Peptides against a protein of PDB entry 3HUF. Designs and how they scored, part 8

Target 1, 320 residues: chain A of PDB entry 3HUF
Amino acid sequence: MWIIEAEGDILKGKSRILFPGTYIVGRNVSDDSSHIQVISKSISKRHARFTILTPSEKDYFTGGPCEFEVKDLDTKFGTKVNEKVVGQNGDSYKEKDLKIQLGKCPFTINAYWRSMCIQFDNPEMLSQWASNLNLLGIPTGLRDSDATTHFVMNRQAGSSITVGTMYAFLKKTVIIDDSYLQYLSTVKESVIEDASLMPDALECFKNIIKNNDQFPSSPEDCINSLEGFSCAMLNTSSESHHLLELLGLRISTFMSLGDIDKELISKTDFVVLNNAVYDSEKISFPEGIFCLTIEQLWKIIIERNSRELISKEIERLKYA

## One batch from the design tools (peptide; made by RFdiffusion4, then SolubleMPNN)

Design b1_p8_7_s4 (from b1_p8_7, 5 letters changed)
Fold by OpenDDE base, seed 1:
Structure b1_p8_7_s4 (fold): chain B 320 residues (1-320), chain A 8 residues (1-8)
Amino acid sequence: as target 1 above (320 residues)
Amino acid sequence: SESDKLKL
């Protein structure tokens, strides 16, 4: 989201979130959803128009800012952004930091981009929330992104957490739920005057972890916990591969169970399968190799003695 | 920083 602050108390010492929309900026406007009051004798009554666009798809992957348009409202001394005079038709900015000078005011408005990108694990939840979140200037998507700051877990009653949720947790992404999204949707009016009223997602995350026994106490408890082990993985998803990498595993990939030859077995401690292949092919598993699902692996990883549990199961199948 | 991503 865009946040504005200003020097010399010209914003009354307040930080403000700017959501996508249009704002008239000037000395003789009242703060609301479409106006920003700036307190200076050097600023015109109506000085500039700020327009913040909704997030682009690219912004979800890059963590780039919503496009920030500035137009001078035919003022005597113009408007500058980053020391450059704004053009007659207005200019658009994609820089994460904007120093906005209104006329001859000695104090600048400082706009900065606070990155918030929400990944969804479920397309139905994305469809439900994307519009509202985009109107907050929050890019949303389904795919993994290095720009992701928050991850919405899929809540299915009585199901294991998904691979996406497991991976988001190990990446130290803030896991959130529908309750946090509901809260975000309600704060839009309150944060106009005080940007500090933005809900802390870390508290939501702590509550999710505390109340769900499918999560370890921290990502650090699981990261590299299986260092020194080797696995073979059916090439199913990028998230599954990255999850196994974060566990410290050496990974070999295969396309079918028929590719699991004696050479691969000799170099592999266990095979990781998706649920569909595990359930359909369980009778056809190669002898002398431990095959498990990602969800079964996760249940072992969250235990304090994960290395011992894996070792015991590998040994059990070598001597069976 | 990672800390700045968490304080949202």
Scores: peptide ipSAE 0.005, ipTM 0.427, DockQ to the pose 0.015
Fold by OpenDDE base, seed 4:
Structure b1_p8_7_s4 (fold): chain B 320 residues (1-320), chain A 8 residues (1-8)
Amino acid sequence: as target 1 above (320 residues)
Amino acid sequence: SESDKLKL
């Protein structure tokens, strides 16, 4: 989101979130969803127009800012952004930090980008929320992104958490639910005067983790918890691979169950399969190897004695 | 950088 603040009390000592939309900036406007009052004798009654665009798909992957357009409203002394005079037709900015000088005002409006990117676990929830979140200047998507800050867990009571949720947790993404998204949608008007009124997702996250026994107490309890073990996995998903890497596993990949030979078995402690392959092929599993799903592995990993549990299960199948 | 992510 774009946040603005200013020195010299020209914004009345308050910070403000700028959502996608158009703002008239000047001395003789009233603060609302389309106006920003600036208090200085050096600023025109109506001085500039700010236009914040909705996020792009690229912004979801990069955590880059919503495009920030600035136009001077034919003022005597113009407008500058980052010491450069704004062109007669206006200019557009993709820098994360903007110093906006209105005329000869000795104080600048400082605009800074704070990245909030929300990943969704399923396309249905994305379809439901994307438009509203984009109108808050929040990029949204389904795929894993290094820019992701928040992950929306599906509230399906009684289902196992998905691989996406497991990975989001281990990579220390803030896990949220639809109740947080609903709350986030209500704050748009309240944050006009004070950006500090933005709701803290950390409270929502703490409540999700506390109320769901499928989560460990922290990501740190699971990260590298299986260091020294080796696994083989079917080359099915990047998220599954990254999740197993975060557990500290040495990973071998194979293309089919037929590639699981005696050599691979000799170098591998266990095989990780997706649910579809596990359920269809369980009758044809190689003898003397421990095969499990990611969800079965996760149930072991969340236990404090995960290493001992894995070791016992490997031993049971070596002697079966 | 981790500093640019809103943990809002």
Scores: peptide ipSAE 0.005, ipTM 0.476, DockQ to the pose 0.016; fails the geometry check
Fold by OpenDDE base, seed 2:
Structure b1_p8_7_s4 (fold): chain B 320 residues (1-320), chain A 8 residues (1-8)
Amino acid sequence: as target 1 above (320 residues)
Amino acid sequence: SESDKLKL
């Protein structure tokens, strides 16, 4: 989201969130959803127009800012952004930091981008929330992104957490739920004058972890916890592969169950399968092969002695 | 930077 601050009390010592929309900036406007009052004798009554666009799909993957348009409203001394005079037709900016000078005002408005990118675990929740979140200047998507800051957990009461949720946790993404999204949807009016009224997602995340025994104490407890072990997996999910990689596993991929030969078995401590494949009556593994699902592996990983538990299961099946 | 993320 865009945040503005200024020196010399020209913004009344307040920070303000700018959501996507159009703002008239000047000395003789009242602060509201479409106006920014700036207190200086050197600023015109109506000085500039700021227009913030909704996020693009590219912004979700890059964590880039919503486009910031500045137009001078035919003022005597113009408007500058980053020491450059704004053109007669206005200019658009994609820089994360903007120093905006209104006329001869000795103090600048400092606009800075704070990246918030929300990944969703399922398309239904994305479809429900994307429009509202985009109107807050928050990029949204389903695919994994290095720019992701938050992950929406699908609450199915009594179900195991999804592979997407497991991966988001290990990636140190802030996991949030519907309660946080509901709260976010209500803050648009309250944060206009005070950016500090933005709800804390970290509190939501702490509450999710504390109240759900399916989460380990920290991502650090699980990252590389299985270093030195080797697994084989069916090439069905990129998220599953990335999850196993974050556990420190050496991963061999196969395209079909028929590719699990004696050579692969000799190099592999265990085989990771999806539930649909694991539950298939057609799967006959040779004796001595440890097969498990991602969810079964996760139940071992959350234990403090995960390495010892995995070793015991491997040994049990080799001598069975 | 990690400081650019809105760690709410």
Scores: peptide ipSAE 0.000, ipTM 0.463, DockQ to the pose 0.016; fails the geometry check
Fold by OpenDDE base, seed 5:
Structure b1_p8_7_s4 (fold): chain B 320 residues (1-320), chain A 8 residues (1-8)
Amino acid sequence: as target 1 above (320 residues)
Amino acid sequence: SESDKLKL
């Protein structure tokens, strides 16, 4: 989201969040959803227009800012952004830091982009929330992104956490739920005068983890916990592959169980399957190899003695 | 710190 601050008292010593929308900036406007009051004798009554665009799909993958348009409202001394005079028709900015000088005011408005990018595990939840979150200047999507800061877990009562949720946790992405999204949707009016009233996503995350026994105490308990083991991965998602990499596994990828010969079996500790392949192929598993799902592996990984548990299971099946 | 990225 865009946050504005200013030196001196020109913004009354307060930070403000700028959501997507249009703002008239000047000395003789009242702070509201479409106006920013700036307190200086050197600033015009109506000085500039700020327009924040909604996030693009590209912004979801890059964590880039919502486009920030600045237009001078035909003022005597103009407007500058990053020491450059704003053009007569207005200029658009994609820089994460903007120093906005209104006329001859000795103090700048500092706009900075704070990255928030929300991945959804469930397409139905994305469809429900994307519009509202985009109107907050928050990029949203389903696909993994290096820019992802938050992950919305799928809440199904009594279900295991998804591979996406497991991977988000190990990536140290802040896991959130619909309660946090609901709170975000209501803050627009309260944060006009005080940007510090934004909800703490980390508190929501801590509560989710604390109240769900399907999570380890920290990602660090699981990262590289299986270092030195080797697995074969069959027809799993890219998220499953990345999850296994974060566990410190040496991974071989195959298209079918028939690709695993006796030589590969001798060098592979276990085979990881998706649920559909695991259930359909149970009768055709190679002899002398341990086959499991990601969800079954996760149940081992969350235990304090995960290495000993997996070693015992490998040994049990090697001698069966 | 990594914690500073999350305080929105």
Scores: peptide ipSAE 0.005, ipTM 0.433, DockQ to the pose 0.016

Design b1_p8_8_s1 (from b1_p8_8 with P2E E5K)
Fold by OpenDDE base, seed 1:
Structure b1_p8_8_s1 (fold): chain B 320 residues (1-320), chain A 8 residues (1-8)
Amino acid sequence: as target 1 above (320 residues)
Amino acid sequence: DEELKEAE
């Protein structure tokens, strides 16, 4: 989201979130959803127009800001952004930091981008929330992105957490739920005057971890916890591969159970399968190797003695 | 006062 602050109390000492939309900026406007009052004698009554666009698909992957357009409203002394005069038709900016000078005002408005990109695990939830979140200037998507700051877990009653949720947790993405999204939707009016009223997603995350026994206390408890072990993985998802890498596993990939030969078994401690393959192929598992699902692996790795538990399961099948 | 007129 875009946040503005200013020097010399020209914004009354307030930090303000700018959502996608159009704002008239000037000395003689009243602060509301479409106006930003700036208090300086050197600023025109109606000085500039700020227009913030909704996020693009690219912004979700890059963590780039919503496009920020500035137009001078035919003022005597013009408007500058990053020391450059705004062009007659206005200019658009994609920089994360904008120093906006209105006329001869010695104090600048500083606009900065606070990165917030929400990944959804569930396409139905994305469909429900994407429009509202985009109107807050929050990029949304389903695919993994290095720019992702928040992850909405799929809540299915009585189900295990998904691989996406597991991976989001281990990569230290802030996991949130629908309650946080609801709260975000309500703060839009309140944050006009005080950007600090933006809900802390970390509190939501702490509550999720505390109330769900499927999460370890921290990602650090699981990261590299299986260092020194080797696995073979059915090449089904990128997220699953990245999850296993974060556990410190050496990973070999295969396309079918038929590719699991004696050579692969000799260098592999266990085989990781998706649920569909695990359930359908249980009767045809290679002899002398421990096969498990990611969800079964997760149940082991969240335990304090995960290395011992894995070792016991490996041994049990070698001597069976 | 002049600055106010210049900002008009």
Scores: peptide ipSAE 0.043, ipTM 0.757, DockQ to the pose 0.434
Fold by OpenDDE base, seed 4:
Structure b1_p8_8_s1 (fold): chain B 320 residues (1-320), chain A 8 residues (1-8)
Amino acid sequence: as target 1 above (320 residues)
Amino acid sequence: DEELKEAE
């Protein structure tokens, strides 16, 4: 989201979130959803127009800012952004930091981009929330992105957490739920005067972990916990591969169970399969190798003695 | 005072 602050108390010492929309900036306007009052004698009554666009798909993958347009409202002294005079038709900016000078005011408005990018685990929840979140200047999507700051867990009571949720947790992404999204949608009016009134996602995250036994106490408990072990996996998803990498596993990939030869077995401690392949091919598993799903592996790795548990399972199958 | 007149 865009946040503005200013030097010399020209914004009354307050920070403000700017959501997508249009703002008239000047000395003789009243602070509301479409106006930013700036208190300086050197600023015109109506000085500039700020327009913040909704996030693009590219912004979801890059964590880049919503486009920030600045137009001078035909003022005598003009407007500058990052020491450059704004053109007569206005200019658009994609920089994460903007120093906005209104006329001859010695104090600048400082706009900075605080990255908030929300990944969804399923398309239905994305479809439900994307419009509202985009109107907050929050990019949203389904696919894994290095720019993701938050991950929406689907509240399916009694189901195992998804691979997406597991990976989000290990990536140290803040896991949130629909209750947080609902709360976030209500803050639009309150943050006009104080950007600090944004809801704390970390408190939501702590509550999710505390109330769900499928999470370890911290990501650090699982990261590299399986260092020294080797696995083979079916080349199915990038998220599954990245999850196994974060566990510290050496990973080999194969295309079919028929590719699991004696050489691969000799170099591999266990085989990781998706649920569909695991359930359909149980009868055809190679002898002398431990096969499990990601969900079965997750149940082991969340235990404090995960290394001992896996070692015991590997030994049990080598001597059966 | 001059700056005020120029911003009007």
Scores: peptide ipSAE 0.043, ipTM 0.754, DockQ to the pose 0.380
Fold by OpenDDE base, seed 5:
Structure b1_p8_8_s1 (fold): chain B 320 residues (1-320), chain A 8 residues (1-8)
Amino acid sequence: as target 1 above (320 residues)
Amino acid sequence: DEELKEAE
């Protein structure tokens, strides 16, 4: 989201979130959803127009800002952004930091991009929330992104956490739920005068982790916890592969269970399967190898003695 | 003291 602050008292010492939309900026406007009052004698009554665009799909992957358009309203002294005079037709900016000078005002409006990119684990939830979040200037998506700051966990009561949730946790992404999204939707008016009124996602995250025994105490408890072990996996999701890498596993990939030869078995401690393959092919598992799902592996990894537990299972099957 | 001429 875009946040504006200003030097001196020209914004009355307040920070403001600029959601996608159009704002008239000037001395003789009243603060509302479409106006930004700036208190300076050198600023025109109506000085500039700010237009914030909705996030693009590219912004979700890059963590780039919503496009920020500035137009001078034919003022005597013009408008500058990052020391450059705004063109007569207006200019658009994709920089994360904008210093906006209105006329001869000695104090600048500082606009900065607070990165917030929300990944969804469930396409139905994305479909429900994407429009509202985009109107807050928050890019959203389903696919893994290095720009992801928040991850929406699907609350299926009594279900195991998904691979996406596991991976988001290990990536130190702030896991949130629908309650946080609902709260975000209500703050749009209140944050006009005070950007600090934006709800803290970390409180939501802490509550999720506290109330769900499927999470370890920290990502650090799991990262490299299985260093020195080797696994084989079906060439499935990239998230599954990345998850296993974060556990410190050496990973071999195969296309079918039939591709698991004696050589691979000799070098592999266990085989990781998806639920569908595990359930359907359980009868056809290669002899002498420990096969498990990512969910079953996760249940082992969250335990303090994960290495001992997995070693015991490997030994049990090698000598059976 | 650049008199901040009031923008009319």
Scores: peptide ipSAE 0.042, ipTM 0.743, DockQ to the pose 0.305
Fold by OpenDDE base, seed 2:
Structure b1_p8_8_s1 (fold): chain B 320 residues (1-320), chain A 8 residues (1-8)
Amino acid sequence: as target 1 above (320 residues)
Amino acid sequence: DEELKEAE
């Protein structure tokens, strides 16, 4: 989201969130959803127009800002952005920090981008929330991104957390739920006057972790916890592979259970399978190897003695 | 002190 602040009390000492939309900026406007009052003798009654675009798909992957357009309203002294005069037709900006000078005002409006990119675990939740979040200037998507700051877990009461949720947790993203999204949707009007009224997602995350025994105390407890072990993996999601990498595992991939030969078994401590293959093929598992699902592995990883637990399971099957 | 001329 874009936030504006200003020097010399020209914004009355307040920080303001600018959502996607159009704003008239000047001395003789009243603060509302489409106007920004600036208090200075050196600025015009109606001085500039700010237009903030909705986020693009590219912004979700890069963590870049919503496009910020500035147009001078034919003022006597013009408008500058980052010491450059705004062109007659207006200019568009993708920088995360903008210093906006209105006329000869000695104080600047400082616009800065607060990065927020929300990944969803399922397409149904994305379809429900994407439009509302985009109107807040928040990029949204399903695919993993290095720009992802927040992750919406699917609330299935009584189910194991998904691989996506496990991976998001280990990546140190802020895990949120539908309650936080609902709260974000309601604050749009209240945060116009005070950007500090934006809800803290970290408090939502702390509550999720505290109230769900399927999470470890921290990502640091799990990252590289299985360093030195080797696994083989069958046709799972890219998230599953990245999850196992974050555990510090050496990973081999195979295309079918029939590809698990004596050579692979000799180099592998255990095999990770998806639930469908595990349930259907359990009668055909190769002898002398420990096979488990990601969800079964996760239940071991969240324990304080995860390395000892894995070692015991490996030994049990080598001597069976 | 350049009196900041009031913008019209």
Scores: peptide ipSAE 0.044, ipTM 0.743, DockQ to the pose 0.303

Design b1_p8_8_s2 (from b1_p8_8, 3 letters changed)
Fold by OpenDDE base, seed 5:
Structure b1_p8_8_s2 (fold): chain B 320 residues (1-320), chain A 8 residues (1-8)
Amino acid sequence: as target 1 above (320 residues)
Amino acid sequence: DEALKEAE
C-alpha cells in the first residue's frame, strides 16, 4: 500500500494510506476519499493530482508498487518528484519511495510503498476477495511468488492444512485467514485520517498458529529438521518439492512408481506421494521402502521428536 | 475574510 507522510505539519502530523484512485492535492481541499489537504501558504488551492493504479499481475510477482501518477494542475511553481519536475502531461512512478515537492513548499510529502502481497491457496477465495484487495492496492494471486508477504489459509473445519499452507509457513510468510480479510475490507474509510489504524496481520498469524495444532510454534522448528535424510517424490508439484527442500531433504524425482528401482530404494529413506497416488497404488508400493503422503510427513515433522519418529518408521518398513 | 492569495 502507498503511505504518505510529511514534515512541517503540512499533513497535520498524520500519515495516510492512499488506495488506488484519484486524489486532488492542495491547500483548499477537504480530506476525503478523493482529496488530500496540504497545509502550506506556498501550495496552490488545487496543486496536483495523484492517481494510484490498481495492482497489475506483474506487481504480484515483483512486489512492485501500484503505479503512482502525478500531474501538476498548471501551477506557477510546478510539482517535483524525486527532485525532477513533473512533465506537463504528468509522470508515472514505480519507485517505492517518492519525495513530492509541491511548488516552493520547503516540506516534502514522502510517499513510501509498504509491501503487502497476498497469495491465496484456493481459487474460489481468490475470486471472492481479489477485487476488494486490489482496490486496497494489494496484489493477489494463486501461484507462489517471492514477493508474497501473506498467505490466505482456508479454514475448513476438520481438514488438514494444504501443502501450500505448509510451504507458506516454512517460507515465513504471514498466514492469515478470512477474518483478517474481512477486517481489511472495513479499514478503507478509517485509515484516511490515520494510517496507523491498519490492522496488524502478525497478530492474526500468531492467533492462527496458537490455536491450530497442525502448526509448530515456529518455522524454525521444521526448517532443516530432516537434514541428512533422502526422499523420492513424484514430480507433480513444485510447491511439494520446495517444501521438502526446506525440510533439508535430499530429493530424487520420478515420473511413476515403476521408476522406483533397486538403486533408488538403496539411496532413499522414504518415498513421498500425493494423496491420489497413495490411495490408488497402496497395493503396488515397492517392497523395502517407506511410502507416505506429504500430509503424513507433516504430521511427523510438527512433532518435537520428528527425526526419531521418521527413523523408527524407516526401520520398521526396512524389516517388514 | 482575507482571501488567502493563490500561491503564486
Scores: peptide ipSAE 0.040, ipTM 0.718, DockQ to the pose 0.267
Fold by OpenDDE base, seed 1:
Formats: structure tokens, C-alpha cells, sequence
Structure b1_p8_8_s2 (fold): chain B 320 residues (1-320), chain A 8 residues (1-8)
């Protein structure tokens, strides 16, 4: 989201979130959803128009800001952004930091991009929330992205957490739920005057972890916890591969169970399978190798003695 | 006063 603050109390010492939309900026406007009052004698009654666009698809992957358009409203001394005069037709900016000078005002409005990018675990929740979140200037999507700051877990009652949720957790992404999204949808009016009223997602995240026994206490408890072990991976998502990497595993990939030869078995401690393959191919598992699903692996890695547990299971199958 | 006239 865009946040503005200013020097010299020209914004009354308040930080303000700018959601996608159009704002008239000037001395003789009242703060509301479409106006930004700037208190300076050197600023025109109506000085500039700010227009913030909704997030693009590219912004979801890059963590780039919503496009920020500035237009001078035919003022005597113009408007500058980053020391450059705004063009006659207005200019658009994609920089994360904007110093906006209104006329001869010695104090600038500082606009900065606060990164918030929400990944969803399922398309249904994305479809439900994307429009509202985009109207808050929050990029949203389903695909893994290095720009993601938050991850919405799928709440299925009685189900294991998804691989996406596991991976998001280990990536140190802030996991959130529908309750946080509901809260975000309501703050739009309250944060106009005070950007500090934006809810802290870390509290939601802490509550999720605390109340769900499927999470370890921290990502650090699991990261590299299986260092020195080797696995072979069959028919899993890219997130599954990255999850196994974060566990410190050496990973071999294969396309079919038939590719698991004696050489691969000799170098592999266990095989990680997709649930569908695990259930359908149980009878065709290679002898002398431990086969498990990611969800079964997750149940092991969240335990304090994960290395001992996995070692015991590997040994049990070597001697069976 | 001049600054006010300049911003008008």
C-alpha cells in the first residue's frame, strides 16, 4: 500500500494510507476518501491530483507499487516529484519512494510503498477476496512469488495443512486467515487519518500457530532439520520441491516409480510421493525404501526429534 | 501575504 507522510507538519503529523483511487491535494480541501489536505501557505487551494491504480498482475510477482500518477492542477509554481517537474499531462511513477513537492513549499510529501502482497492457497478464496484486496492496493494471486508477504491458508476442518501452507510457513511468510481478511476489509475508512491503525498481521499469524498443532513453534525449528538426508521426489508440486530444499534435503527427481532403480535406492533415504500416487501405487513400491507423502513427512518434521523419528523409520524398512 | 498570493 502507499503511505504518505510529510515534513513540517503539513499533513498534521499524520501518516495516511492511500488506497487505489483519485485524490485532490491542496490547502483548501478536507481530508476524506478523495481529498488530502495539506497545510501550507505556499500550496494552492487545489494543487495536485494523485491517482493510484489498482495492482497489476506484474506487481504480484515483483512486489512493485501500484502505479502512482501525479498531475499538477495548473498551479503557478507547479508540482515536482523526485526533484523533477511533473509534465503538463501528468506523470506516472513506479518508484517505491516519491518526494512530492507542491509549489514552493519547503516541505515535501513523502510517499513510500509498504509491501503487502497476499498469496492464496486456493482459487475459491482468491475469487472471494481479490477484488476487495485489490481495491486496498494489495496484489493477490495463487502462484508462488518471492514478493509474497502474506499467505492465506485454506481452512478445511479436520484436514492437514496444505503443502502451500507448509512452504509459506518455512519461507517465513506471514500466514493469515479469513478473519484477518475480514478485518482488512473494514479498516479502509479508519486508516484515512492514521495509517498506524492498519492491523498487524503478525498477531493473526501468532494466533494461528498457537491454536494449530500442525505448526511448529517457528520456521527455524524445521529449516535444515533434515540436513544430511537424501530424498527422491515423485509427482509433486514446485512448492513441494522448495519445501524439501528448505528442510535441507538433497533431492533427486524422477517421473515414475519405475525410474527408482537400485542405484537411486542406494543414494536415497526416502521417497516423497504425491498423495494420489502414494494411494494408487502402494503395492508397487520398491523394496527396501521408505515411501511417504509430504503430509506424512510434515508430521515427522514438526516433532522435536524429527531426525531420530525419520532415522528409525528408514531403519525399520531396511531390516523388514 | 506574498506566499498566499503566490499559491492562489
Amino acid sequence: as target 1 above (320 residues)
Amino acid sequence: DEALKEAE
Scores: peptide ipSAE 0.046, ipTM 0.755, DockQ to the pose 0.436
Fold by OpenDDE base, seed 3:
Structure b1_p8_8_s2 (fold): chain B 320 residues (1-320), chain A 8 residues (1-8)
Amino acid sequence: as target 1 above (320 residues)
Amino acid sequence: DEALKEAE
């Protein structure tokens, strides 16, 4: 989200969130959803127009800001952004920090981008929420992104957490739920004059972790917890691979259960399968190897004695 | 002083 602040009380000492939309900026406008009052004699009655675009798909992957357009409204002293005069037709900015000088005002409006990128685990939830979140200037998507700051877990009552949720947790992404998204949707009007009223996702995250026994206390409890073990996995999602890497596993890949030869078994402590293959091929598992799903592996990893538990399962199946 | 001139 874009946040503006200014020195010299020209913004009345308040920070303001700028959502996607158009704002007339000037001395003789009243603060509302489309106007920003700036208190200075050196600023025109109607001085500039700010236009913030909705996030692009690229912004989701890069964590870049919503495009910020500035147009001078034919003022005597013009408008500058980052010491550069705004052109007659307006200019567009993708910098995360904008120093906006209105005319000869000695105080600048400082605009800064607070990154918030929300990944969804469920395409249906993305479809429900993306439009509303984009209107808040929040990039949204399904695919893994290094720019992801928040992850919406799929809340199916009584189901295990998904691989996406597990991976988001280990990546130290703030996990949120539908309740937080609902809250975000309601605060849009209240935060116009006070950016501090923006809800803290960390409280939602803490509550999710506290109330769900499928989460360890911290990602650090799981990261590299399986260092020294080796697994083989079916060539599945990239998220599954990255999850296993974060556990400290050495990973071999195979294309089919038939490719699991004696050599691979000799070098592998266990085989990780997706749910579909695990359920369909239970009777065809190679002898002498521990096969499990990522969800079953996760249930072991969240235990304090995860290494001992895995070792026992490996031993049980090697000597069976 | 110039900074305090009323902008048109």
Scores: peptide ipSAE 0.066, ipTM 0.788, DockQ to the pose 0.364; fails the geometry check
Fold by OpenDDE base, seed 4:
Structure b1_p8_8_s2 (fold): chain B 320 residues (1-320), chain A 8 residues (1-8)
Amino acid sequence: as target 1 above (320 residues)
Amino acid sequence: DEALKEAE
C-alpha cells in the first residue's frame, strides 16, 4: 500500500494510507476519501492530483508498487517528484519512494510503498477476495512468488494443511485467514489519518499457529530438520520440491515409479509421493524402500524428535 | 505574504 507522510507538519503530523483512486491535493481541500489537505502558504488551493492505479499481475510477482500518477493542476510553481518537474500531462511513477514537492514548499510529501502481496491457496477464495483487496492496493494471486508477504489459509476444519500452507509457513510468510481479510475490507471505509492503525497480521498469524496443532512453534524448528537424509520424489510440483529443500533433504527426481530401481533405492532414504500416486500405487511400491506422502512427512517433521521418528520408520521398512 | 500571492 502507498503511505504518505510529510515534514514540517504540512500533513498535520499524520501519516495516511492512499488506496487506489484519485486524490485532489491542496491547501483549501478537506481531508476525505478523494482529498488530501496540505497546510502550507506556498501550496495552491488545489495544487496536484494523485492517481493510484490498482495492482497489476506483475506487481504480485515483483512486489512493485501500484502505479502512482501525479498531475500538476496548472499551478504557478508546478510540482516535482524526486527533484524532477512533473510534465504538463502528468507523469507516472513505479519507484517505491517518492519525494513530492508542491510548488516552492520547503517540506516534501514523502510517499513510500509498504509491500503487501497476498497469496491464496484456493482459487475460489481468490475469486471472492481479489477485487476487494486490489481496491486496497494489495496484489493477489495463486502462484508462489518471492514477493508474497501473506498467505491465506482456507479454514477447512479437520483437514490436513496443504503443501502450499506448509511451504508458506517454512518460507516465513505470514499466514492469515478470512477473518483478517474481513478486517482489511473495513479499513477502506475510513479516512485513515494514521497509517499505524493498520491491523498487524502477526497477531492473526500467532492465533492461527497457537490454535492449530498441525503447525510447529516456529519455521526454524523444521528448516533443515532433515539435513543429511536423502529422498526421491516424483516431478510433480516446484512447490513440493522447494518444501523438501527447505527441510534440508537431498532430492532426486524421477518421472515414474518404474524408474525406482535398485540404484535409486541404494542412494535414497525414502520416497515422497503425491496423494494420488500414493493411493493408486500402494500395491506396486518397490520392496525395501519407505514411501510416504508430503502430508505424512509433515506429521513427522512437526514433532520435536522428527529425526528419530524418520530414522525408525526407515529402519522398520529396510528390515520388512 | 508574498508566498500567498504566488500560490494563487
Scores: peptide ipSAE 0.045, ipTM 0.754, DockQ to the pose 0.391

